# Peptides against a protein of PDB entry 5IXI: the designs that were tried, part 78

Target 1, 141 residues: chain A of PDB entry 5IXI
Amino acid sequence: TPLLDASSLEYLFAQGQYDLVKCLAPIRDPKTEQDGHDIENECLGMAVLAISHYAMMKKMQLPELPKDISYKRYIPETLNKSIRQRNLLTRMRINNVFKDFLKEFNNKTICDSSVSTHDLKVKYLATLETLTKHYGAEIFE

## One batch from the design tools (peptide; made by RFdiffusion4, then SolubleMPNN)

Design b2_p20_6_s1 (from b2_p20_6, 8 letters changed)
Fold by OpenDDE base, seed 1:
Structure b2_p20_6_s1 (fold): chain B 141 residues (1-141), chain A 20 residues (1-20)
Amino acid sequence: as target 1 above (141 residues)
Amino acid sequence: MKEKLSEFFKSVAKTKRPKF
């Protein structure tokens, strides 16, 4: 099986983002409470990947990104709705964790040029495959 | 949480490529 070319990878990455957010590729059911937390953390990670990819494509640095940048548009809508129902302090914590995550990712991977847009797309799709119910199984061997 | 985030970062550039 040949590797996906750059154009196909770009398409699948864009479609995968849409499918994840719109829950067309629903996330897997948690087996335990801790598994549920792991799934949420993976979703936050996916948001970091998507935002970082966007920033790199636009040649923007983190300080240049809108200050109101958030995970909200980059995670499953079901998870976003769940988070919005949590108490204020919990929501603030999640927001802070995400911002710290994004900042750390930028500092340790983007600033040192250790990660390319290609790497981000590959990681995104690979994570999507493990995070969702049978999505993209035919793409990975 | 922190450890898993670190593992996530380390895995970004080492993930297998999708195959057609």
Scores: peptide ipSAE 0.135, ipTM 0.733, DockQ to the pose 0.631; fails the geometry check
Fold by OpenDDE base, seed 5:
Structure b2_p20_6_s1 (fold): chain B 141 residues (1-141), chain A 20 residues (1-20)
Amino acid sequence: as target 1 above (141 residues)
Amino acid sequence: MKEKLSEFFKSVAKTKRPKF
């Protein structure tokens, strides 16, 4: 972005990840049941961005990532708790869909020349603004 | 919007958004 220098963006991205996971920047209240599902989907999408950024920074190809990589460290703790309360089949489905999406995202986005770690940080923070109650108003408006 | 960012969003849009 033209507004934020690289150092500022790095700081905001790191802090944003921490705030999202620790619920210091709480996700917005769902307006409907469907809205709740949409919020969950966006949070899981955020996990894909965070993992992809991590992999790129470590210069790891997707097959080189740990086999136990999951969304658990990269979504709000409240959401993680909610998912863990669901039945085994539902949790297995979520895990499988997440892994498939991570692979697809990497193949179609990360492996081409169009996306950098900088771009991932921008997308992450922009999405964080829409997901959280008041975080965006403080920094991004 | 920067061209690079526009390309990024286009690339992301090519992936199917999951339904968890």
Scores: peptide ipSAE 0.063, ipTM 0.684, DockQ to the pose 0.062
Fold by OpenDDE base, seed 3:
Structure b2_p20_6_s1 (fold): chain B 141 residues (1-141), chain A 20 residues (1-20)
Amino acid sequence: as target 1 above (141 residues)
Amino acid sequence: MKEKLSEFFKSVAKTKRPKF
């Protein structure tokens, strides 16, 4: 992966979030049922990265975030629609697991000041490349 | 890569992600 300067990384991170959510960079087709679950997990993981980055930029701790904070606006719209089609108990489970993961990530990664916004952007873009069909081919080798 | 970034990726790789 080529070294990107801070301004380039900021631009790509912002554009990458938009492209992922709006499905302009569509997620790859699952090869198996398990692969489909892995893709969903990666999308939800990227939502954690995006929310954590937002919180750090606003100098806002996780407890200060709205109690109803959700992955809904940070994952592909197609995936969000798919999740909304599932039954209430399943949606509640996904929400609870997400909130727990967000808390754990914040405590073990963000609050200990070992990870910067730069690190989150790099991880986000690296994951985006492997998660989507053709995104980043011209930028990431 | 920066040492901090390398540590971050190593940490993430070692952490078992919860299944949603």
Scores: peptide ipSAE 0.060, ipTM 0.686, DockQ to the pose 0.063
Fold by OpenDDE base, seed 2:
Structure b2_p20_6_s1 (fold): chain B 141 residues (1-141), chain A 20 residues (1-20)
Amino acid sequence: as target 1 above (141 residues)
Amino acid sequence: MKEKLSEFFKSVAKTKRPKF
């Protein structure tokens, strides 16, 4: 099987984001409580990738992003709903950790050009394959 | 949480390219 060209990769990345958020590609069922936390962490990580990719494509730096930027638009709607039902302290923790990681990722990886938009798309899609129910099975080997 | 996310980010550049 041939490697995906740039146009195909861009399309799949965009489609994958949409499918994940809209739960058209539903995330896998957790096997344990810890597995559930791992799934959540992967989703939050993917949100960082998506935001970073957006910023890079728009040639924006993180300080130029909206002050209220969050994971909410970049994770599965079902997970977002679940998080909203948690207590305030938990939600604050998640938000703070997310913002810290977003900043760290930008400073240590994006700003020094150690990661390209290509790398972000590949990692996103690869994670999507493992995170969702049988999604991407035709694309990765 | 922090440790898991750190591992996730460190693996970004090392991920294999998708195939079709």
Scores: peptide ipSAE 0.138, ipTM 0.736, DockQ to the pose 0.642; fails the geometry check

Design b2_p20_6_s2 (from b2_p20_6, 8 letters changed)
Fold by OpenDDE base, seed 4:
Structure b2_p20_6_s2 (fold): chain B 141 residues (1-141), chain A 20 residues (1-20)
Amino acid sequence: as target 1 above (141 residues)
Amino acid sequence: MKERLKKFFESVAKTKRPKF
């Protein structure tokens, strides 16, 4: 099969973000409690990828992004609702973990220009395939 | 957690490209 062209990749990336957040491509059911935590971490990773892609497209550095940048708009709505129902300490922990993800990725990957927007889209879609129920068959084989 | 984060981001460049 031919490699996905740039226009198709851009479309699939945009659509994939929409599908994930709106739960049109629902995340897979956790098999264990630990698997549930891994799924949440994957979703936080997806948010980092999406935000980083946005920043790169806008030619913005992380310090130039809104100071209240959050994962909330970049994770499944169902997961966001679940997180909001958790106690304050848990939410604080999740926020700290996300900030650490974003900072680490920016400092060691984005600032070094080691990763392109193309790489981000590919990783996002690849993760989307494994993270969601029966999604990605049209993208990967 | 931190180790999984590193593995996640390190895998970016190694991820296979999408195909039709």
Scores: peptide ipSAE 0.110, ipTM 0.716, DockQ to the pose 0.578
Fold by OpenDDE base, seed 2:
Structure b2_p20_6_s2 (fold): chain B 141 residues (1-141), chain A 20 residues (1-20)
Amino acid sequence: as target 1 above (141 residues)
Amino acid sequence: MKERLKKFFESVAKTKRPKF
Protein backbone atom coordinates (compact mmCIF):
# COMPACT_ATOMS: atom_id res chain seq x y z
CA THR B 1 0.00 0.00 0.00
CA PRO B 2 1.43 3.35 -1.00
CA LEU B 3 1.87 6.08 1.55
CA LEU B 4 -1.26 8.20 1.71
CA ASP B 5 -1.75 11.39 3.63
CA ALA B 6 -4.47 11.43 6.28
CA SER B 7 -6.96 13.46 4.23
CA SER B 8 -6.61 11.25 1.19
CA LEU B 9 -7.02 8.13 3.28
CA GLU B 10 -10.14 9.50 4.93
CA TYR B 11 -11.66 10.33 1.56
CA LEU B 12 -10.83 6.97 0.03
CA PHE B 13 -12.20 5.11 3.04
CA ALA B 14 -15.51 6.95 2.89
CA GLN B 15 -15.78 6.51 -0.86
CA GLY B 16 -14.78 2.87 -0.62
CA GLN B 17 -17.54 2.12 1.86
CA TYR B 18 -20.07 3.81 -0.38
CA ASP B 19 -18.84 1.99 -3.47
CA LEU B 20 -18.94 -1.40 -1.77
CA VAL B 21 -22.43 -1.00 -0.30
CA LYS B 22 -23.93 0.50 -3.46
CA CYS B 23 -22.21 -2.14 -5.59
CA LEU B 24 -20.39 0.50 -7.61
CA ALA B 25 -17.32 -1.56 -6.83
CA PRO B 26 -18.80 -5.01 -7.38
CA ILE B 27 -17.37 -7.98 -5.56
CA ARG B 28 -15.38 -10.45 -7.62
CA ASP B 29 -16.99 -13.49 -9.18
CA PRO B 30 -16.67 -16.65 -7.13
CA LYS B 31 -14.56 -19.40 -8.65
CA THR B 32 -16.37 -22.11 -6.68
CA GLU B 33 -19.28 -22.42 -4.29
CA GLN B 34 -16.85 -22.39 -1.39
CA ASP B 35 -15.20 -19.28 -2.82
CA GLY B 36 -18.61 -17.65 -2.84
CA HIS B 37 -19.00 -18.40 0.84
CA ASP B 38 -15.53 -17.02 1.52
CA ILE B 39 -16.42 -13.82 -0.32
CA GLU B 40 -19.52 -13.49 1.85
CA ASN B 41 -17.43 -13.97 4.98
CA GLU B 42 -15.02 -11.31 3.78
CA CYS B 43 -17.88 -8.87 3.21
CA LEU B 44 -19.12 -9.51 6.73
CA GLY B 45 -15.57 -8.94 7.92
CA MET B 46 -15.59 -5.59 6.16
CA ALA B 47 -18.70 -4.74 8.16
CA VAL B 48 -16.83 -5.49 11.37
CA LEU B 49 -14.05 -3.11 10.33
CA ALA B 50 -16.53 -0.39 9.43
CA ILE B 51 -18.49 -0.68 12.67
CA SER B 52 -15.32 -0.78 14.74
CA HIS B 53 -14.10 2.34 12.99
CA TYR B 54 -17.42 4.04 13.67
CA ALA B 55 -17.32 3.11 17.35
CA MET B 56 -13.77 4.39 17.72
CA MET B 57 -14.58 7.67 15.99
CA LYS B 58 -17.55 8.18 18.30
CA LYS B 59 -15.48 7.14 21.33
CA MET B 60 -18.03 4.45 22.10
CA GLN B 61 -17.43 1.04 23.55
CA LEU B 62 -19.08 -1.78 21.66
CA PRO B 63 -21.60 -2.44 24.45
CA GLU B 64 -22.73 1.16 24.04
CA LEU B 65 -23.70 0.57 20.43
CA PRO B 66 -27.34 -0.16 19.66
CA LYS B 67 -28.26 -3.69 20.60
CA ASP B 68 -29.62 -4.17 17.11
CA ILE B 69 -26.37 -3.23 15.40
CA SER B 70 -26.08 -5.25 12.23
CA TYR B 71 -24.02 -5.84 9.13
CA LYS B 72 -26.95 -4.84 6.91
CA ARG B 73 -25.81 -1.28 6.24
CA TYR B 74 -22.18 -2.21 5.73
CA ILE B 75 -22.29 -4.97 3.10
CA PRO B 76 -23.14 -4.91 -0.60
CA GLU B 77 -26.85 -4.40 -1.18
CA THR B 78 -26.94 -7.46 -3.41
CA LEU B 79 -25.53 -9.62 -0.64
CA ASN B 80 -27.92 -8.17 1.90
CA LYS B 81 -30.81 -9.02 -0.40
CA SER B 82 -29.50 -12.56 -0.76
CA ILE B 83 -29.23 -13.03 3.00
CA ARG B 84 -32.75 -11.72 3.57
CA GLN B 85 -34.05 -14.44 1.28
CA ARG B 86 -32.57 -17.19 3.42
CA ASN B 87 -34.55 -19.02 6.09
CA LEU B 88 -34.99 -17.65 9.59
CA LEU B 89 -32.59 -20.05 11.26
CA THR B 90 -29.82 -19.19 8.83
CA ARG B 91 -30.34 -15.48 9.31
CA MET B 92 -30.34 -15.89 13.08
CA ARG B 93 -27.10 -17.83 12.89
CA ILE B 94 -25.46 -15.16 10.74
CA ASN B 95 -26.57 -12.45 13.16
CA ASN B 96 -25.25 -14.29 16.20
CA VAL B 97 -21.94 -15.23 14.61
CA PHE B 98 -21.48 -11.67 13.40
CA LYS B 99 -22.08 -10.17 16.83
CA ASP B 100 -19.72 -12.65 18.44
CA PHE B 101 -17.02 -11.87 15.90
CA LEU B 102 -17.48 -8.15 16.39
CA LYS B 103 -16.93 -8.56 20.13
CA GLU B 104 -13.96 -10.85 19.62
CA PHE B 105 -12.39 -8.48 17.13
CA ASN B 106 -12.72 -5.61 19.55
CA ASN B 107 -11.21 -7.51 22.45
CA LYS B 108 -8.41 -9.36 20.68
CA THR B 109 -7.48 -6.96 17.90
CA ILE B 110 -8.41 -3.42 18.84
CA CYS B 111 -7.87 -3.48 22.59
CA ASP B 112 -4.95 -5.89 22.72
CA SER B 113 -3.07 -4.51 19.71
CA SER B 114 -3.92 -0.83 20.14
CA VAL B 115 -5.24 -0.61 16.60
CA SER B 116 -6.08 2.90 15.39
CA THR B 117 -8.72 4.21 13.03
CA HIS B 118 -5.89 4.72 10.56
CA ASP B 119 -5.07 1.02 10.66
CA LEU B 120 -8.70 0.08 10.12
CA LYS B 121 -8.96 2.32 7.06
CA VAL B 122 -5.82 0.83 5.56
CA LYS B 123 -7.04 -2.71 6.18
CA TYR B 124 -10.46 -1.87 4.76
CA LEU B 125 -9.07 -0.41 1.54
CA ALA B 126 -6.54 -3.19 1.12
CA THR B 127 -9.29 -5.78 1.49
CA LEU B 128 -11.54 -3.84 -0.86
CA GLU B 129 -8.83 -4.03 -3.52
CA THR B 130 -8.68 -7.82 -3.37
CA LEU B 131 -12.42 -8.35 -2.89
CA THR B 132 -13.77 -6.28 -5.77
CA LYS B 133 -13.39 -6.31 -9.54
CA HIS B 134 -10.55 -4.13 -10.78
CA TYR B 135 -10.71 -1.79 -7.79
CA GLY B 136 -7.75 0.05 -6.37
CA ALA B 137 -5.35 -0.48 -9.24
CA GLU B 138 -5.13 3.25 -9.74
CA ILE B 139 -4.36 3.76 -6.06
CA PHE B 140 -2.36 0.79 -4.84
CA GLU B 141 -0.16 -0.10 -7.86
CA MET A 1 5.34 -1.32 7.57
CA LYS A 2 4.72 0.32 10.92
CA GLU A 3 4.94 -2.01 13.89
CA ARG A 4 1.38 -1.25 14.95
CA LEU A 5 0.02 -2.13 11.53
CA LYS A 6 2.05 -5.31 11.46
CA LYS A 7 0.60 -6.32 14.81
CA PHE A 8 -2.88 -5.56 13.55
CA PHE A 9 -2.55 -7.83 10.55
CA GLU A 10 -0.97 -10.56 12.63
CA SER A 11 -3.72 -10.26 15.21
CA VAL A 12 -6.39 -10.43 12.54
CA ALA A 13 -4.74 -13.50 11.07
CA LYS A 14 -4.54 -15.21 14.45
CA THR A 15 -8.16 -14.43 15.25
CA LYS A 16 -9.83 -16.73 12.79
CA ARG A 17 -13.15 -15.46 11.46
CA PRO A 18 -16.10 -17.72 12.11
CA LYS A 19 -17.92 -19.18 9.15
CA PHE A 20 -21.07 -17.23 8.49
Scores: peptide ipSAE 0.038, ipTM 0.646, DockQ to the pose 0.063
Fold by OpenDDE base, seed 1:
Structure b2_p20_6_s2 (fold): chain B 141 residues (1-141), chain A 20 residues (1-20)
Amino acid sequence: as target 1 above (141 residues)
Amino acid sequence: MKERLKKFFESVAKTKRPKF
């Protein structure tokens, strides 16, 4: 594995977020319908990681974040567009699922101080490698 | 669905760290 200094990790994390959202690092094609759902859930997970990292860096607790915080700015734009085209009940379900995951992650993982911002960045980039097409091989080999 | 994400979150702290 190549040596990464702290500045490089920070840069790659920031760039990875941008690449995922802007679809410069496109997500992989689903093999099945269930795989498609898994990909969407992983994208929601990525949003949880990104928001949690932001909150930790700003020394903010989850209740201090805007009440209208959503996955919309933290998932691929293509996926966000797809979700917006779904019916109201489906969108409500997705919103609730996301909020539940964010809350659960905060309560069970962040609050116990078992996870650092460093861990979040590493996990984000590692997931990005598996989620996207041909991304990150140079970083983790 | 929930179980997969649970495993995802649990794996965060166990993820291999890059070398500095």
Scores: peptide ipSAE 0.129, ipTM 0.727, DockQ to the pose 0.650
Fold by OpenDDE base, seed 5:
Structure b2_p20_6_s2 (fold): chain B 141 residues (1-141), chain A 20 residues (1-20)
Amino acid sequence: as target 1 above (141 residues)
Amino acid sequence: MKERLKKFFESVAKTKRPKF
C-alpha cells in the first residue's frame, strides 16, 4: 500500500473530485448496455460519497442539507449532459434512485458505523481508479 | 437498491486505509 500522509490524501481527494466532474479523468467506455448502466450507478455512488463527505465536514445531518440536493454537480459533466437529454420519467427515476442511495448510505453506513471522512476519501479515490481510464493506476496498484 | 451498489457502500468501512 502506498504511503499517503493526511495532507496528500486531502489533496488527491480534492483533485480527484475536480478531475472526475470536469472529465479530465474520463470515465471508461462501456462494454455493453448493462455496463453503461453500471457506470452511471457508480457515478451516482461517487456523488453520494462526495456529498456525505461534505456533510460530515460541515457537521450536517441529512435533513439539514439543502432540500434540492442533486447529483448534478458531483458527476462527470458528460454524463450530466447525457441525463438531461433523456425523457422526463427517466430523469425522475434517476433522481429518485440517487436520493434513495443517499438516504440508505446515511442510515446504514454513516449513522451506525465508524465510517470517517478519511474512509470516504480512500473509497472515492479507489473507485475513481477503477471507473476512469487509467487514472491513479500508479497510486492504487 | 441494487445489490452491487449496496456492496459498494458497505465496502466503505472495510476499505484498507493508506499508511500515514
Scores: peptide ipSAE 0.116, ipTM 0.719, DockQ to the pose 0.615

Design b2_p20_6_s3 (from b2_p20_6, 9 letters changed)
Fold by OpenDDE base, seed 4:
Structure b2_p20_6_s3 (fold): chain B 141 residues (1-141), chain A 20 residues (1-20)
Amino acid sequence: as target 1 above (141 residues)
Amino acid sequence: MRERMLEFFKSVAKTKRPEF
């Protein structure tokens, strides 16, 4: 892994978020139904990383974040549309699980492990590479 | 820094991925 300077990492992280959400870096095709579910979980995990990074940059704790904070703006638009088409109970479940995971991640991972914004960016980009079809070809080449 | 990153990855790995 090339040692990216701080500026390069910041740029790649910002661009990666944009590319994922706007589907410019489309997520890989699921091979099975279970794989599809895993992809969705990874996308929701990406949202947790992005939100946590945002909170850290703004020096806000989780309770200080807007109560209506959601994964909707931090996942691929295609996945967001798919989730919107699901029944109310499913959407409620996803929302609850996401909020619980976000809370747990902040309490146990961010607060307890002294995780930096740098670490979050690296994890985000690494996950993005495995999640998308051809992401990184332009970066690592 | 590398050790902190490794601990982060380990902590994330230990965190049961929520099944949505």
Scores: peptide ipSAE 0.046, ipTM 0.652, DockQ to the pose 0.063
Fold by OpenDDE base, seed 3:
Formats: structure tokens, C-alpha cells, sequence
Structure b2_p20_6_s3 (fold): chain B 141 residues (1-141), chain A 20 residues (1-20)
């Protein structure tokens, strides 16, 4: 991975979020059913990174964020549509797991480990490269 | 399933991975 300056990272991070959500950078095709689950988990992980970055930039703690904060605006629209079609128990499980992880990530990683917004952007872009079809080759290769 | 997903999310959200 080449060295990127702060301005380049900021641009790529913003563009990457937009491309992921709008499916302009579509997620890769699953090779197996388990791979499909892993892809969904990666998307939810990226939502945590994006939300955490937003919170840090706004100097907000999780309790100060809206109670209805969710992954919905931070994952691919196709995945969001898929989740909405699942039964109530499944949706509740996904929501609970996501919120639990977001809380833990905030407490243990953001607050305790002094993770920076720079670190979040780097991780987001690196994950985006592996998650999407043919994305990042021009940047990381 | 729940615990596994949490651990997977943690791995994804880590700032450092062996391949990076």
C-alpha cells in the first residue's frame, strides 16, 4: 500500500463511502454461502468505521448520538434492501449485534486505544479494496 | 452466531492486520 497524504486519504475516504453505499463500487460476488455472510459482516464493520469516524469528527460520544443510529446509511443499498426483507427476529439480531459492537468499539478501541481518524480511513480503504469488485487497484497496486 | 459476528467485526475494525 503506497503512502497517501492526508488530503488524498480524506478524498478517497469520502469517495469510497459514497461508492460503497451507492453500489458504484459493487461488493464482490460470494464464492460460498459462508463467504456471503463474511461479506455482510465486512459491510457492517465498515459501517462501524464510518460512524466512528463521523462521531470523532463531530466530537460526539455514542450516548450523544441519535438513539436510532444504525448501519442503514453506511452499507450498500443492495444489502440494506436485502436485510429489510428478512424476518423481524433476524433484523433485531443484526441490529443488536451491530449496536453492541459499536459500543464496544467506541469504549475499547476509540476511547482506550487512542485510534485516530487517520487509522479509521486507512482501515476503511483497505477493507473496501478487498470487499469490492476491482476497486483500489489504481491506488494500492 | 452472535459472538462469532462480534469477533469478526472486531477483526475487520482493527487498525492493523498482518496483510496491511
Amino acid sequence: as target 1 above (141 residues)
Amino acid sequence: MRERMLEFFKSVAKTKRPEF
Scores: peptide ipSAE 0.071, ipTM 0.678, DockQ to the pose 0.251
Fold by OpenDDE base, seed 5:
Order: structure tokens, then sequence, then C-alpha cells
Structure b2_p20_6_s3 (fold): chain B 141 residues (1-141), chain A 20 residues (1-20)
């Protein structure tokens, strides 16, 4: 991972979020069914990072976030459409697991280890590189 | 940055990611 200055990192993080959600940087094609499931998990994990970053920037704790906080605006639109096609029970499960993981991440990772917004940006961009077809190759290789 | 990044990854690893 190259050393990025703060301004460059801020720009890349903002652009990366936009590119992921708008599918301008499309997620890679799954090699297997399990790989597809792993890709979805990574996308949902990135939503946790993005929401946590937002909360930190706004100096908000998780209980102060809107109770209807969701991954919907933080994952690829194509994936969001796919999830909405699944049955109600599956969608409820995804929502519950996501909220639980968000809480766990806040308590065990952010609060415990003093994770900074800088760290979240780095993790987000690193994951974005592995998740998308060729995004970031010029930056991280 | 690399050192801080590595520490962050170690911290994140303590939070087991669930299967959705």
Amino acid sequence: as target 1 above (141 residues)
Amino acid sequence: MRERMLEFFKSVAKTKRPEF
C-alpha cells in the first residue's frame, strides 16, 4: 500500500464510495456461489466502515444514529436490487445481522482500539481494490 | 501509515464478521 497524504486519501475515499455505490467501479464477477456470498459480505462490511466513518466525522455515537440506519445507500446499487428481490425473511435476517455487526464493530473495534477515520479510509480503499474488477490498480500496485 | 494499518487490521480481526 502506497503512502498517501491526507488530502489524497480523503479524495480517494470519497470518490471510492461514490464509484462503488453507483457501480462505476463494478464488483468483480463471482467465481463460485460461495465467492458470490463472500462478495456480498464484503460489500456489507464496507457499509459498516462507511457508516462508522460518517458517525465519527459527525461525532455521533451509534445510539444517536437514525434507528432506521441501513446498508442500502452504502452498497452497490446492483446488490441492493438483488437483495430486494429476496424473500421477506431473508431480507429481515440481513438487516438484523447487519445492525448487530455494526454495533459489534463499534464496541469491539472502534471503541477498544481507538480506530481513526484515517484507518477506516485505508481499510475501505484496500477492500475496494480486492472487491472491484480493476479499481485502484494504478494506485495500490 | 503501514504500521498503523497493520495494527488496525489486527484490531478488525478481533471482530468476527458474520455471514449475512
Scores: peptide ipSAE 0.042, ipTM 0.651, DockQ to the pose 0.062
Fold by OpenDDE base, seed 2:
Structure b2_p20_6_s3 (fold): chain B 141 residues (1-141), chain A 20 residues (1-20)
Amino acid sequence: as target 1 above (141 residues)
Amino acid sequence: MRERMLEFFKSVAKTKRPEF
């Protein structure tokens, strides 16, 4: 992996978010049902990274974010559509779990480990590469 | 699910570069 300067990293992070959400970088096909759940969890994790990055850039604490902050705008549209088709109880569970993880990430990872916006971008792009089909080929291959 | 997500969070601080 080539060394990326700050400007390049910012560009790739922004583009990567767009590509993931708009399914321009489609997520990989699950090998099993369990793999499908793991892929979903990774997508939700990436939403946590994206929201945390946003909060840090705006110098906002999580309680200052909109009450209705959710994963919906930060995951692939196809996955969002799938979740919306699930029953109410399932959707409520996903929402609650996501909110809990967002809080936990802020408290235990960002605050305790002093994670920077740089670290978030790097982790996001690294996860994006493993999660999606053929990501990075157009840039470095 | 929860344990896997925690492992994901812990890995953030250790990541130095994208893996591509």
Scores: peptide ipSAE 0.087, ipTM 0.712, DockQ to the pose 0.568

Design b2_p20_6_s4 (from b2_p20_6, 9 letters changed)
Fold by OpenDDE base, seed 5:
Structure b2_p20_6_s4 (fold): chain B 141 residues (1-141), chain A 20 residues (1-20)
Amino acid sequence: as target 1 above (141 residues)
Amino acid sequence: MRERMSKFFESVAKTKRPEF
């Protein structure tokens, strides 16, 4: 397994975030309704990773992040449009679920483990490969 | 939903930095 150097990893991580959000690397088509929910959860997870990475790079704790922190800028634009079409209660639920998991990730994973920005980038790119239509297949088998 | 996200976070927590 080839090891990505730090510079390559940084570049790929930045590009991967852009490609995911701008749908240049489109997410895979759901096979079932449940699969669609799983894909949405993975996208929300990707947003958690991206925000956590940002916070770590800025040496900010979760309470220091903007109070209006949201997944909206960290998920595929197509998914964001889909969520906006849902009823208010559903959107509120999604927001609450996201904030809860962001808090959980910060407390249980970031604070209680040795997870680094490097680890977050690796996990992000690995998940991106499985989440999108054959994106990054050359890098991650 | 919660179970799937928990699995995801557990996977992240277990991710180890490559040894150089």
Scores: peptide ipSAE 0.103, ipTM 0.709, DockQ to the pose 0.478
Fold by OpenDDE base, seed 3:
Structure b2_p20_6_s4 (fold): chain B 141 residues (1-141), chain A 20 residues (1-20)
Amino acid sequence: as target 1 above (141 residues)
Amino acid sequence: MRERMSKFFESVAKTKRPEF
């Protein structure tokens, strides 16, 4: 298997984000109801990774991020549409939980563990491979 | 939701580069 240099990793990370959001790399079909929930949670996690990577690259703290920052731009469009169709209370819960996790991830994972942008890209791509139907098999096998 | 996401985030710090 070929070694990924920094440029290749950066390219794949950028392309992977685009492919996930635009559903060019569609998320895998859930095997169970719980699996469906796990998939959604992983998608929301991917949003946290993407936002955190952006914030780290821009050297921005959470208060400096837009107040309306959300998962919406960072999850599959199909999932975003699904969430928007859910009732208000559910959407509020998702929003609140996401905000809390973004904060916690920043404080306890990024700051405490000194996670790098490299780590985020690797985690993102590795998760993308497992989350989507056939993405990245030729790279991570 | 919370537990799964927590585990996901915790795994980030432990993530190693995949074998290529």
Scores: peptide ipSAE 0.108, ipTM 0.716, DockQ to the pose 0.562; fails the geometry check
Fold by OpenDDE base, seed 2:
Structure b2_p20_6_s4 (fold): chain B 141 residues (1-141), chain A 20 residues (1-20)
Amino acid sequence: as target 1 above (141 residues)
Amino acid sequence: MRERMSKFFESVAKTKRPEF
């Protein structure tokens, strides 16, 4: 397969975010309860990638982002609905863990200048392919 | 959870362009 140019990668990244959030590219079915938690963690990781990419594109530092920044708009709507149905303590834990990971990712991965927006898009799409049921079939067929 | 997310973040630096 020919190497994707920058424009194609940008398009696929934007479309992939939309498809994940809107559940047009549905996440794979969990094989076990633990697998279900792993899928949720990967979705939260995808949110970290998406937010970090946004911040880098806007040349914003994390402290400049809204204090109430959340994963809610960057994960599948079905997962967001599921999380909202959980008890308050669980939701608080998820929120705190997410914020901590976002901060850690920025400090340890982004600030060392070793990761570019290109790398984030590649990682996002690669993860999307493994996370969803049928993503990539249209591209490789 | 933290360990798995750490592995996820560490993998970003090693990510290669997907071959299509």
Scores: peptide ipSAE 0.106, ipTM 0.722, DockQ to the pose 0.582; fails the geometry check
Fold by OpenDDE base, seed 1:
Structure b2_p20_6_s4 (fold): chain B 141 residues (1-141), chain A 20 residues (1-20)
Amino acid sequence: as target 1 above (141 residues)
Amino acid sequence: MRERMSKFFESVAKTKRPEF
């Protein structure tokens, strides 16, 4: 794999977030219904990574984050639209599960200093490669 | 959902590389 300096990694991470949300890097087609659920879960996981990275960069503790923090700005717009069309109870469940995992991730993974902002960027980009149709081939080959 | 996301988080924790 090509060597990336810190500035290049930061740029690619920022661009990757934009590409995912704006569907410029479209997510892959599901092979099965279960695969579709897995893709959705990975997108929610990507949101956790992005928010955690943001919080770390701003030196914010989890309780200091806005109470209305959500996955909505950190997942593909097409997926967000799909979720918004689901019934209220389903949306509430997704919101609660997301908040619980965000809290769990920060408490168990971030607070113990096992993961740095560098690690988050690397994992984000690596996941982006597998989650999208053609993104990142030139970076990870 | 929980199992899949748990595995995802575990994979994140294992992704440790030297910082710049």
Scores: peptide ipSAE 0.107, ipTM 0.716, DockQ to the pose 0.442

Design b2_p20_7_s1 (from b2_p20_7, 11 letters changed)
Fold by OpenDDE base, seed 5:
Structure b2_p20_7_s1 (fold): chain B 141 residues (1-141), chain A 20 residues (1-20)
Amino acid sequence: as target 1 above (141 residues)
Amino acid sequence: VIQEIDDFFKNHRKKVEEEL
């Protein structure tokens, strides 16, 4: 976007990741059970964006990523704690859904399109604005 | 490109909800 130069975007993306994970920018409160599920999926999406960005920066393809790649370090710590409290089968399901999400995103979007690290940063910050309570309103205003 | 990413996420969410 012409609104943010490359240096500003890089800084905001790095800070945004930190703020989301450390809950300095807390995610919005769910209004319903379905809304809570949607928020969780958005957080998993944020993890996919962050991991994909990392992989692209390191010029790594998905098969080269560690086999134990996980969302745990890329989602809000509060959500991570919540997931850990769920039963084993549920946690396994979440892990599988995330791995499928990451794989599909890499194959169908990163490999098949002109998606760049710049695009990932823009999408990350835009989603962060809608996902959190008050974060980012001034960035895209 | 951003729209492509948006569409992907939207479609994936629907797909997951249908399977769960």
Scores: peptide ipSAE 0.280, ipTM 0.810, DockQ to the pose 0.603
Fold by OpenDDE base, seed 2:
Structure b2_p20_7_s1 (fold): chain B 141 residues (1-141), chain A 20 residues (1-20)
Amino acid sequence: as target 1 above (141 residues)
Amino acid sequence: VIQEIDDFFKNHRKKVEEEL
């Protein structure tokens, strides 16, 4: 990744979140059904990063977050619609796995102060570059 | 499918911890 100052990184992170959710930076096309599942999981991972960043910025612990905190606002709208069409048991499993991941991620990486908000932004943008079709062209061109 | 999701998150967590 190129050297970015703090202000540039903050801007790109905010814009990247917006572009991912609004599908302005569309996710790459899956090569197989399994690849599609992997892409979905990467999107859910992006949600963990985004929520953790939010919590850190607000100096909030996970128990202080709303009980109904979810990936829904942090993944592509198209994917959110797809998940909502799946059966109840599948959706429940996704929710449970996501919540467990979020808790464990924060306990192991955030609570021990090993990860900063800067690190989360870098990881988010790096993942976004590989996850989407054309993202990064304006940065690296 | 359910197990695949669990495995992905497990591996993802490790990858994130190693990279950050």
Scores: peptide ipSAE 0.208, ipTM 0.730, DockQ to the pose 0.212
Fold by OpenDDE base, seed 1:
Structure b2_p20_7_s1 (fold): chain B 141 residues (1-141), chain A 20 residues (1-20)
Amino acid sequence: as target 1 above (141 residues)
Amino acid sequence: VIQEIDDFFKNHRKKVEEEL
């Protein structure tokens, strides 16, 4: 892990989430159609990490989370708009897969106490660097 | 696209669990 104190890591994690969602740290350009799909799925994965971190910080279990919890506020706004334009069945499938992944991730990784909030922050920032253009290079140099 | 999402989450979950 990079040499960051707790306060710096917390700040960078919060800023990274904001930058990703607001497209201030734009996602990388896809090289192929398949690469584009992979990028979108990576964004959805980032949402799982962010939500799990939030739940852990609030000491909330999944059943205690709002029923309408979604990836919408945790992915790039451009991607969110793109997904909204897809047909109902596709959107339903994406929602179901996301919710299932979130549930399984928390049950098998978070609830077992094998993953800490620190680990989630590091993984989030590391993934953010590979997912976006020219972001986080100074942290993971 | 839907199948690709399923495959990614499966692989991504495994990768995250192994690295954390």
Scores: peptide ipSAE 0.208, ipTM 0.731, DockQ to the pose 0.213; fails the geometry check
Fold by OpenDDE base, seed 4:
Structure b2_p20_7_s1 (fold): chain B 141 residues (1-141), chain A 20 residues (1-20)
Amino acid sequence: as target 1 above (141 residues)
Amino acid sequence: VIQEIDDFFKNHRKKVEEEL
């Protein structure tokens, strides 16, 4: 946002990633099964944003990233544990969906448009506010 | 730019719902 300077935004983005993964900012409770799927998809989206930001900061293209790049380190630990308990077929589907998501995001949004690291941080923090139970006070209050 | 990202996520969510 225009109210935050670059250094403040960088700090909030880094702290937000840590809080999400470590469940210090826990994700909201699903109201329905469909809502649960929506929450998981948002978490995968957060991983895409975080990885894309990392790649841009390192001046790396997606093909240059490790082939074993995964959402596992960029989603809430509770969700990661939940996914690990699912059957192999489901886990394979999740991996495929995520890899496709990341690839398509990189191609259509990063490579084909003028998306900046600033934009990624703003989107990440905005999504974090709606995804978690009580997060937002540090950003908007 | 933010709207572009939002639209991308929205469209992707729809695709996921069709497959899962």
Scores: peptide ipSAE 0.284, ipTM 0.813, DockQ to the pose 0.568

